# Designs tried in a protein design run: peptides against a protein of PDB entry 3HUF. Part 193

Target 1, 320 residues: chain A of PDB entry 3HUF
Amino acid sequence: MWIIEAEGDILKGKSRILFPGTYIVGRNVSDDSSHIQVISKSISKRHARFTILTPSEKDYFTGGPCEFEVKDLDTKFGTKVNEKVVGQNGDSYKEKDLKIQLGKCPFTINAYWRSMCIQFDNPEMLSQWASNLNLLGIPTGLRDSDATTHFVMNRQAGSSITVGTMYAFLKKTVIIDDSYLQYLSTVKESVIEDASLMPDALECFKNIIKNNDQFPSSPEDCINSLEGFSCAMLNTSSESHHLLELLGLRISTFMSLGDIDKELISKTDFVVLNNAVYDSEKISFPEGIFCLTIEQLWKIIIERNSRELISKEIERLKYA

## One batch from the design tools (peptide; made by RFdiffusion4, then SolubleMPNN)

Design b2_p25_4_s1
Fold by OpenDDE base, seed 3:
Formats: sequence, structure tokens, C-alpha cells
Structure b2_p25_4_s1 (fold): chain B 320 residues (1-320), chain A 25 residues (1-25)
Amino acid sequence: as target 1 above (320 residues)
Amino acid sequence: KEEEKKKEEEEIEEYYKEELEEEKK
């Protein structure tokens, strides 16, 4: 989201969130959802127009800001952004930090991008929330992204958490739920005066972890917890591979169960399979190797003695 | 430099007075 602040009293000492939309900025406007009052003698009654676009698909992957357009409204003293005069037709900016000077004001409006990028695990939830979140200037998507700051967990009662949720947790993404999204939808009018009124997603996250026994106490309890073990996995998903890497596993990839030979078995402690392959090919598992799903592995990883548990399962099959 | 700054402050103050007189009409 875009946040504006200014030195001195030109913004009355307040920080403000700018959502996607159009704002008239000037000395003689009243602060509301579409107007920003700025107090200085060289600022015109109506001085500039700010237009913030909704996030693009590219912004979801890059963590880039919503496009910020500035137009001078034919003022006496003009408008500058990053010490450059705004062109007659207006200019568009994709920088994360903008220093906006209205007229000859000795103080600048500082606009900065606070990154918030929400990944969804479920396409149905994305379809429900994407439009509203984009209107808040929040990029949304389904795919893993290095720009992702938050991850929406679906509340399915009695189901195991997904691989996406497991990976989001281990990569230290803030896990949120639908209750937080509902709360975000209410803030659009209340945060005009104070950007600090934005709800704390970390409190939502703490409550999710506290109330769900499928999570360890911290990501640090699981990161590198299986260091020194080796696994083989079917080339199914990038998220599954990254999850196993975060556990500290040495990973070998194969294309089919038929590629699991005596050499691979000798170098591998266990094989990780997706649920579909596990269920369909359970009868055809190679002898002398421990095969499990990611969900079964996760149930071991969340235990305090995960290394002992996995060692016992490996030994049980080597000596059977 | 001080004279240029003073002249700029005078220009801003003149503009501001004109703008306030227009608001009263």
C-alpha cells in the first residue's frame, strides 16, 4: 500500500494510506477519501492530482508498487517528484519512494510503498477476495512468489494443512485467514487519518498457530530438522521441493517409480510421494524403501523428536 | 543568496495574499 507522510505541519503531522483511486491535493480542499489537504503558502487551492492504479499481475511477483500518477493542475509554482518537474500531461512512477514537492513548499510529501502481497492456497478464495484486495492496493495470486508477505489458509475443519500452507509457514510468511480479510475490508474509511490503524496480521497469525495443533511452535523448530537425511521425490511441484530443502534434506528427483533402482535405494533414506501416486501405486512400492506422503512427513516433523521418529521408521523397513 | 531568498519569500507571500482575497469574494 502507498503511505504518505510529510515533514513539518503540511499534513498536520498525520500519516495516510492511499488506496487505488484519484486524489485532489491542495491547500483549500477538505480531507476525505478523494482529497488531501496540504497547508503551505505556495500551494494552490487545487494543486495536484494523484492517481494510484490497482496492482498488476507483475506486481504480485516483483513486490513492486501500484503505479502512482502525478499531474500538476496548472499551478503558479508547479509540482516536482524526486526533484524533477512533472510534465504537462502528468507523469507515472513505479519507484517505491517518491519525494513530492508542491510549489515552493520547503517540506516534501514523502510517499513510500509498504509491501503487502497475499498468496492464496485455494482458487475459490482468491476469486472471492482478489477484487476487494486489489482495491486496497494489495497484489494477490495463487503461485509462490518471493514477494509474498501473507498467505491465506483455508479453514477446512478436520483436514490436514496443505503443502502450500506448510511451505508458507517454513518460509516465514505471515499466515492469515478469512477473518483477517474481513477486517481488512473495513479499514478503507478508518485509516484516512492514521495509517497506524492498519490491523496487525501478526496477531491473527499467532492466534492461528496457537489454536491449530498441525503447526509447530516456530518455523525454526522444523528448518534443517532433518539435516543429514536423504530423500527421493517424484518431480511433482516446486513447492514440495522447496519444502523438503527447508527441512535440510538431500533431495534426489525421479520421473517414475520405475526409476527407483538398487542404487537409489542405497543412497536414500525415504521416498516422498504425492497423495495420488501414494494411493494408486501403494501395491507396487519397491522393497526395502520407506515411502510416505508430504502430509505424513509433516506429522513427523511437527513432533519434538522428529529425527528419532524418522530414524525408527527407516530402521523398521531396512531390517524387515 | 539572502536577497534571492527574500525575493522568493516576498513572491510567495504576495501570491498567498491574492489567493486569500479571491476566497473572500
Scores: peptide ipSAE 0.382, ipTM 0.889, DockQ to the pose 0.925
Fold by OpenDDE base, seed 5:
Structure b2_p25_4_s1 (fold): chain B 320 residues (1-320), chain A 25 residues (1-25)
Amino acid sequence: as target 1 above (320 residues)
Amino acid sequence: KEEEKKKEEEEIEEYYKEELEEEKK
């Protein structure tokens, strides 16, 4: 989201969130959802128009700002952004920091981008919330992105956390739920004059993980915890692969259970399967290798003695 | 530089007065 603040008292010492939309900026406007009052003698009654665009699909992957358009409204003293005069037809900006000078005002309006990018684990929830979040200037998507700051936990998948949630946790994203999204949607008007009223997602995250035995105490407890072990996995989601990499595993991929030969068994400590394959093909598992699901692996990895537990399971099946 | 700054301040003050007079009409 865009936040503006100003040097001196030209914005009355307040920080303001600018959501996607159009704002008239000037000396003789009243602060509201579409107007920003700025008091200085060189600022015109209606001085500039700010237009913030909704997020692009690219912004979800890059964590870039919503496009910020500035147009001077044919003022006597003009408008500058980052010390450059705004063109007659207006200019568009994708920089994360903008210094906006209205007229000859000795103080600038400082606009800065607060990165917020929400990944969803569920396409139905994305479909429900994407439009509202985009109108807040928040990029949204389903696919993994290095720009993601927040992750919406899928609660519909029963009592077990999803691979997406596991991976989001290890990536140190803030896990949120539908209650936080609802709260975000309701505060839009209240945060106009005070950006500090934006709900804290970290508090939501703390509440989600509080007393939840499916989460380790920290991502650091799990990252590289299986260093030195090797696994084979069925060609699955990219998230599953990246999750196993974050555990420090050496990963081999195979296309079918029939590809699990003596050579693969000799190189791997265990085989990771998705739930569907594990349940359907359990009778057809190769002898002499430990097969488990990602969820079963996660139950081991969250334990303090995860390395000892996995070693015991590997040994048990080699000597059976 | 000081004279130019003073002249700029005078231009701003003149503009501000004109803008206030237009608001009263």
Scores: peptide ipSAE 0.380, ipTM 0.889, DockQ to the pose 0.900
Fold by OpenDDE base, seed 1:
Structure b2_p25_4_s1 (fold): chain B 320 residues (1-320), chain A 25 residues (1-25)
Amino acid sequence: as target 1 above (320 residues)
Amino acid sequence: KEEEKKKEEEEIEEYYKEELEEEKK
């Protein structure tokens, strides 16, 4: 989201969130959802128009800002952004920091981008929330992104956490739920005057983790916990691969269960399968190898003695 | 520099007076 602040009293000492939309900026406007009052003698009654676009798909992957357009409204003293005069037709900016000078005002409006990118675990929740979140200037998506700051966990009662949730946890993404998204939707108007009123997702995250025994105490308890072990997996999911890498596993990939030969078995401690393959192929598992799902592996790695547990399971099947 | 600054302040003050007179119409 864009946040503006200014030195001196030109913004009345307040920080403001700018959501996607159009703002008239000037000396003789009243602060509301579409107007920003700026108090200085060289600022025109209606001085500039700020237009913030909704997030692009690219912004979700890069963590870049919503496009910020500035137009001077044919003022006597003009408008500058980063010490450059705004062109007659307006200029668009993708920099994370903007220094906006209205007229000859001795103080500048400083606009800065607060990164928030929300990944969803399922397309249904994305479809439900994406429009509202985009109108808050929050990029949203389903795919893994290095720019992701928050991850929406699907609350299916009695189900194991998804691979996406596991990976989000290990990469230290703030896990949130629909309750936080609902709260964000309600505070839009209240944060106009004070950007500090934006709810912190960390409290929501702490509550989710505290109330769910499927999470370890910290990501650090699981990262590299299986260092020195080797696994094989189906070449189907990038998130699954990245999850296993974060566990410190040496990974071999295969395309089908038929590709699991004696050579692969000899160098592999266990095989990781998705639920569909595990359930359909239980009868056809190669002899002498431990096969498990990611969810079964997760139940082992969240235990304090994960290395001992996995070793016992490997031994049990090698000598059976 | 001081004369240029003074001239700039005078231009700003004149503009501000004009703007205040237009607000009264």
Scores: peptide ipSAE 0.382, ipTM 0.890, DockQ to the pose 0.883
Fold by OpenDDE base, seed 2:
Structure b2_p25_4_s1 (fold): chain B 320 residues (1-320), chain A 25 residues (1-25)
Amino acid sequence: as target 1 above (320 residues)
Amino acid sequence: KEEEKKKEEEEIEEYYKEELEEEKK
C-alpha cells in the first residue's frame, strides 16, 4: 500500500494510506477519500492530482508498488517529484519512494510503498476476496511468491492442514484467516486518516497457532529438523519440494512408483507420496522402504522427538 | 542569495494575497 507523510505540519502530522483511486491535492480541499489538504502559501487551492492504479499481476510476484500518477493542475509554482518537474501531461512512477514537492513548499510529501501480498490456499477464496483486496492496493494470488507476506488458511473443520499452509508456516509468512480479511475490508475508511489503524495480522496469526494443535510452536522447531536424512518424492508440486527442502532433507525425484529401483532404495531413507498414490498403491509399495504422505510426515515433524520417531520407522522397515 | 530568497518570499506572499482575495469574491 502507498503511505504518505510529510515533513512539518503540511499534512497536520498525520500519515495517510493512499488506496487505488484519484486524489485532488491542494490548500483549499477538505480531507476525505478523494482529497488531500496540504497547507502552505505557495500551494494552489487545487494543486495536483494523484492517481494510484490497482495492483498488476506482476506486482504480486515482485512486491512492487501500484503505479503512482502525478499531474500538476496548471499551478503557478508547479509540482516536482524526486527533484524533477512533472510534465505538462503528468508523469507515472514505479519507484517505491517518492518525494513530492508542491509549488515552492519547503517541505515535501514523502510517499513510500509498504509491501503486502496475500497468497490464497484455494481459488474459491481468491475469487471471493481478490477484487476487494486489489482495491486496497494489495496484490493477491494462488502461487508461491517471494513477495508473499501473508497466507490465507482455509478453515476446514476437522481436516489436516494443507501442504500450502505447512509451507507458508515454515517460510515464516503470516498465516491469516477469513476473519482478518473481513476486518481489513471494514477499516478502509478509518485508515484514511491514520495509517496506524491498519489491523495487526500477527495477533490473528498467534490466535490461529494457539488454537490449532497441528502447528508447532515456531517454524524454527521444524526447519532443518531432518538434516542428514534422504527422501524420494514424486515430481509433483513445487511447494511440496520446497517444504521438504526446508526440513533439511536431501530429495530425489521420480516420475512413477515403477522408477523406485534397488539403487534408489539404497540411497533413500523414506519415500514421500501424495494421498492419492499412497491410498491406491499401498499393496504395490517396494519392500524394505518406508512410505508416507506429507501429512503423515508433518504429524511426525511437529513432535519434539521427530528424528527419533523417523529413525525407528526406517529401522523397522529396513530390517523387516 | 539573500536578495533572491527575499524576492521569492515576496512572490509567494503576493500570490497568497491574490488567492485570498479570490476566495472573498
Scores: peptide ipSAE 0.381, ipTM 0.889, DockQ to the pose 0.915

Design b2_p25_4_s2
Fold by OpenDDE base, seed 5:
Structure b2_p25_4_s2 (fold): chain B 320 residues (1-320), chain A 25 residues (1-25)
Amino acid sequence: as target 1 above (320 residues)
Amino acid sequence: EEEEKKKEEEEIEKYYEEELEEEKK
């Protein structure tokens, strides 16, 4: 989201959130959802138009700001952004920091981008919330992105956390739920004049993980915890692969259970399968290898003695 | 430099006064 603040008292010492939309900026406007009052003698009654665009699909992957358009409204003293005069037809900006000078005002309006990018684990929830979040200037998507700051936990998948949630946790994203999204949607008007009223997602995250035995105490407890072990996995989601990499595993991929030969068994400590394959093909598992699901692996990895537990399971099946 | 700043301040003040007079009409 865009936040504006100003040097001196030209914005009355307030930080303001600018959502996607159009704003008239000037000396003789009243602060509301579409107007920003700025008081200085060189600022025109109606001085500039700010237009913030909704997030692009690219912004979800890059964590870039919503496009910020500035147009001077044919003022006597003009408008500058980052010390450059705004063109007659207006200019568009994708920089994360903008210094906006209205007229000859000795103080600038400082606009800065607060990165917020929400990944969803569920396409139905994305479909429900994407439009509202985009109108807040928040990029949204389903696919993994290095720009993601927040992750919406899928609660519909029963009592077990999803691979997406596991991976989001290890990536140190803030896990949120539908209650936080609902709260975000309701505060839009209240945060116009006070950016500090934006709900804290970290408090939501703390509440989600509080007393939840499916989460380790920290991502650091799990990252590289299986260093030195090797696994083979069926060609699955990219998230599953990246999750296993974050555990410090050496990963081999195979296309079918029939590809699990003596050579693969000799190179791997265990095989990771998805739930569907594990349940359907359990009778067809190769002898002499430990097969488990990602969820079963996660139950081991969250334990303090995860390395000892996995070693015991590997040994048990090699000597059976 | 000080004379240029003073002229700039006078230009700003004049503009502000003109804008206030237009608001009273």
Scores: peptide ipSAE 0.379, ipTM 0.890, DockQ to the pose 0.900
Fold by OpenDDE base, seed 2:
Structure b2_p25_4_s2 (fold): chain B 320 residues (1-320), chain A 25 residues (1-25)
Amino acid sequence: as target 1 above (320 residues)
Amino acid sequence: EEEEKKKEEEEIEKYYEEELEEEKK
């Protein structure tokens, strides 16, 4: 989201969020959803127009800012952005930091980009929330992104957490739920006057972890907990692979159960399968190898003695 | 430099006075 602040009292000492939309900036406008009052003698009554575009798909992957357009409204003293005079037709900016000088005002409006990118675990929730969140200047998507700051957990009562949720937890994304998204939707008007009124997602996250026994106390309890073990997995989701890497596993990939030969078995401590393959092919598992699902692995990993538990299962099947 | 600053301040003040007179009409 874009946040503006200014030196001195030209913005009355307030920080303001600029959501996607159009703003008239000037000395003789009233602060509201489409106007920004700036108080200085060299600033015109209606001085500039700011236009913030909605996030692009690219912004979800990069964490880049919504495009910021500035137009001078044919003022006596003009408008500058980053010490450059704004062109007659207006200019567009993709920099994360903008110093906006209105007229000969000795103080600048400082605009800065606060990155917030929300990943969804399922397409249905994304479809429900994406439009509203994009209107807040928040990029949204389904795929993993290095720019992802928050992850929306699907609350299915009585089900195990998804691989996406497990991976989001281990990569230290803030896990949120639909209650937090509802809260974000309600604060849009209140945060115009004070950017500090943006809800803290960390409190939502703490409550999720505290109330769900499927989470360890911290990601650090699980990261590299299986260092020194080797696994084989089907070449399935990138998230599953990255999850196993974060556990410190050496990973071999195979395309089918038929590719699990004696050589692979000799180098592998256990095989990770998806639920469909595990349930359908139990009778066809190679002898002398421990096979489990990611969900079964997760149940072991969240235990304090995870290494000992896995070692016992490996030994039990290698010497059987 | 001081004369240029003074001239700039006078230009700003003149503009502000003109703008205030337009608000009274």
Scores: peptide ipSAE 0.375, ipTM 0.889, DockQ to the pose 0.912
Fold by OpenDDE base, seed 3:
Structure b2_p25_4_s2 (fold): chain B 320 residues (1-320), chain A 25 residues (1-25)
Amino acid sequence: as target 1 above (320 residues)
Amino acid sequence: EEEEKKKEEEEIEKYYEEELEEEKK
C-alpha cells in the first residue's frame, strides 16, 4: 500500500494510506477519501492530482508498487517528484519512494510503498477476495512468489494443511485466514487519518498457530530438522521441492518409480510421493525403501523427536 | 543568496495574499 507522510505541519503530522483511486491535493480542499489538504503558502487551492492504479499481475511477482500518477493542475509554482518537474500531461512512477514537492513548499510529501502481497492456496478463495484486495492496493495470486508477504489458509475443518501452507509457514510468510481478510475490508474508511490503524496480521497468525496442532511452535523447529537425510522426490510440485530443501534434505528428482534401482535404494533414506502417485502405485513400491507422502512427512516433522521417528521408519524397512 | 531567498519569500507571500483576497469574494 502507498503511505504518505510529510515533514513539518503540512499534513498536520498525520500519516495516510492511499488506496487505488484519485486524489485532489491542495491548500483549500477538505480531507476525505478523494482529497488531501496540504497547508503551505506556495501551494495552490487545488494543486495536484494523484492517481494510484490497482496492482498488476507483475506487481504480485516483483513486489513493485501500484503505479503512482502525478499531475500538476496548472499551478503558479508547479509540482516536482524526486526533484524533477512533473510534465504537462502528468507523469507515472513505479519507484517505491517518492519525494513530492508542491510548489515552493520547504517540506516534501514523502510517499513510500509498504509491501503487502497475498498468496492464496485455494482458487475459490482468490476469486472471492482478489477484487476487494486489489482495491486496497494489495497484489494477489495463487503461485509462489518471492514477493509474497502473507498467505491465506483455507479453513477446512478436519483436513490436513496443504503443502502450500506448510511451505508458507517454513519460509516465514505470515499465515492469515478469512477473518483477517474481512477485517481488511473494513479499514478503507477508518485509516484516512492514521496509517497506524492498519490491523496487525501477526496477531492473526499467532492465533492460527496457537489453535492448530498441525503447526510446529516455530519455523525454526523444522528448518534443517532432517539435515543429513536423503530422499527421492517423484511427481511433486515446485513448492514440495522447496519444502524438502528447507527441511535440510538432499533431494534427487525422478520421473518414475522405475528409475529407482538397488544402488539408489542403498543411498536414499526415503521416497516422497504426491497423494495421487502414492494411492495409484502403492502396489509397485520398490522393496526395501520407505515411501511416504508430504502430508505423512509433515506429521513426522511437527513432532519434537522427528529425527528419531523417521530413523525408526527407515530402519524398519532396511532390515525387514 | 540571502537577497534571492528574501525575494522568493516576498513572491510567495504576495501570491498567498492574492489567493486569500479571492476567497473573500
Scores: peptide ipSAE 0.378, ipTM 0.889, DockQ to the pose 0.926
Fold by OpenDDE base, seed 1:
Formats: structure tokens, C-alpha cells, sequence
Structure b2_p25_4_s2 (fold): chain B 320 residues (1-320), chain A 25 residues (1-25)
């Protein structure tokens, strides 16, 4: 989201969140959802128009800002952004930091981008929330992104956490739920005058983790916990691969269960399968190898003695 | 520099006065 602040009293000492939309900026406007009052003698009654676009798909992957357009409204003293005069037709900016000078005002409006990118675990929740979140200037998506700051966990009662949730946890993404998204939707108007009123997702995250025994105490307890072990997996999911890498596993990939030969078995401690393959192929598992799902592996790695547990399971099947 | 600053302040003040007179019309 864009946040503006200014030195001196030109913004009345307040920070403001700018959501996607159009703002008239000037000396003789009243602060509201579409107007920003700026108090200085060289600023025109209606001085500039700020237009913030909704997030692009690219912004979700890059963590870049919503496009910020500035137009001077044919003012006497003009408008500058980063010491450059705004062109007659307006200029668009993708920099994370903008220094906006209205007229000959000795103080600048400083606009900065606060990165918030929300990944969803399922397309249904994305479809429900994406429009509202985009109107807050929050990029949203389903795919893994290095720019992701928050991850929406699907609350299916009685289900194991998804691979996406596991990976989000290990990469230290803030896990949130629908309750936080609902709260974000309600505060839109209240944060206009004070950007500090933006709710912190960390409290929501702490509550989710505290109330769910499927999470370890910290990501650090699981990262590299299986260092020195080797696994094989189906070449199906990039998130699954990245999850296993974060566990410190040496990974071999295969395309089908038929590709699991004696050579692969000899160098592999266990095989990781998705639930569909595990359930359908239980009868056809190669002899002498430990096969498990990612969810079963997760139940082992969240235990304090994960290395001992996995070793016992490997031994049990090698000598059976 | 001081004369340029003073001239700039006078230009700003004159503009502000003109704008205040237009608000009264």
C-alpha cells in the first residue's frame, strides 16, 4: 500500500494510506476518501491529482508498488516528483519512494510503498477476496512468489494443513485467515487519517499457530532438520520440492512409480508421494522402501525427535 | 541568494493574496 507523510504541518502531522483511486490534492479541499488537504501558501486550491492504480499481476511477483500517477492541475508553481517537473499530461511512477513537491512548498510529501502481497492456498478464497484486496492496493495470487508477505490458510475443520501452508510457514510468511481479511475490509475508511491504525497480521498469525497443534514452535525447528537424508519425489509440485529442500533433504525426482528402480532405492531413504498417488498405488509400492505422503512427513518433522522417528521408520521397512 | 529568496517569498505571498480574494467572490 502507498503511505504518504510530510515534513512540517502541511499534512497536519498525519500519515495517510492511499488506496487505489483518484485524489485531488490542494489547499482548499477537505480531507476525505478522494481529497488530500495540503496547507501551504504556494499550493493551489486544487493543485494536483494523484491516481493510484490497482495492483497488476506483475506486482504480485515483484512486490512492486501500484502505479502512482501524478498530474499537475495547471498550477502557477507546478508540481515536481523526485526533483523533476511533472509533464503536462501527467507522469506515472513505479519507484517505491516518491518525493512530491507541490508548488514552491518548502516541505515535500513523501510517498513510500509498504509491501503487502497475499497468497491464497485455494482458488475459491482468492475469487472471494481478490477484488476487495486489490481495491486496498494489495496484490493477490495463488502461485508461490518471493514477494509474498502473507498466506491465507484454508480452514477446513479436521483436515491436515496443506503443502502450501507448510511451505508458507517454513519460509516465514505470515499465515492469516479469513477473519483477518474481513477485518482489513472494515478498516479501509478509518486508516485514511492515520496509517498506524492498519491492523497487524502478526497477532492473527500468533493466534493461528497457538491454537493449531499441527505447527511446530518455530520454522527454525524444521529447517534442515532432515539434513543428510535422501528422498525421491514425483516431479509434480514446485512447492513440494522447495518444502523438501528447506528440510535439508537430498531430492531425486521421478515421473512415475515405475521409474523407481533398484538404483533409486539404493540411494534413497524414503519416497514422498502426493495423497492421490499414495492412496491409489499402496498395493504397488516397491519392496524395501519407505513411502509416505508430505502430510505424514510433516507429522514426523514437527516432533522434537524427528530424526530418530524417521530413522526408525526407514529401518522398520528395510528389515521387513 | 537572500534577494532571490525574498523575491520568491513575495511572489508566493502575492499569489496567496490573489487566491484569497478569489475565495471571497
Amino acid sequence: as target 1 above (320 residues)
Amino acid sequence: EEEEKKKEEEEIEKYYEEELEEEKK
Scores: peptide ipSAE 0.377, ipTM 0.889, DockQ to the pose 0.919

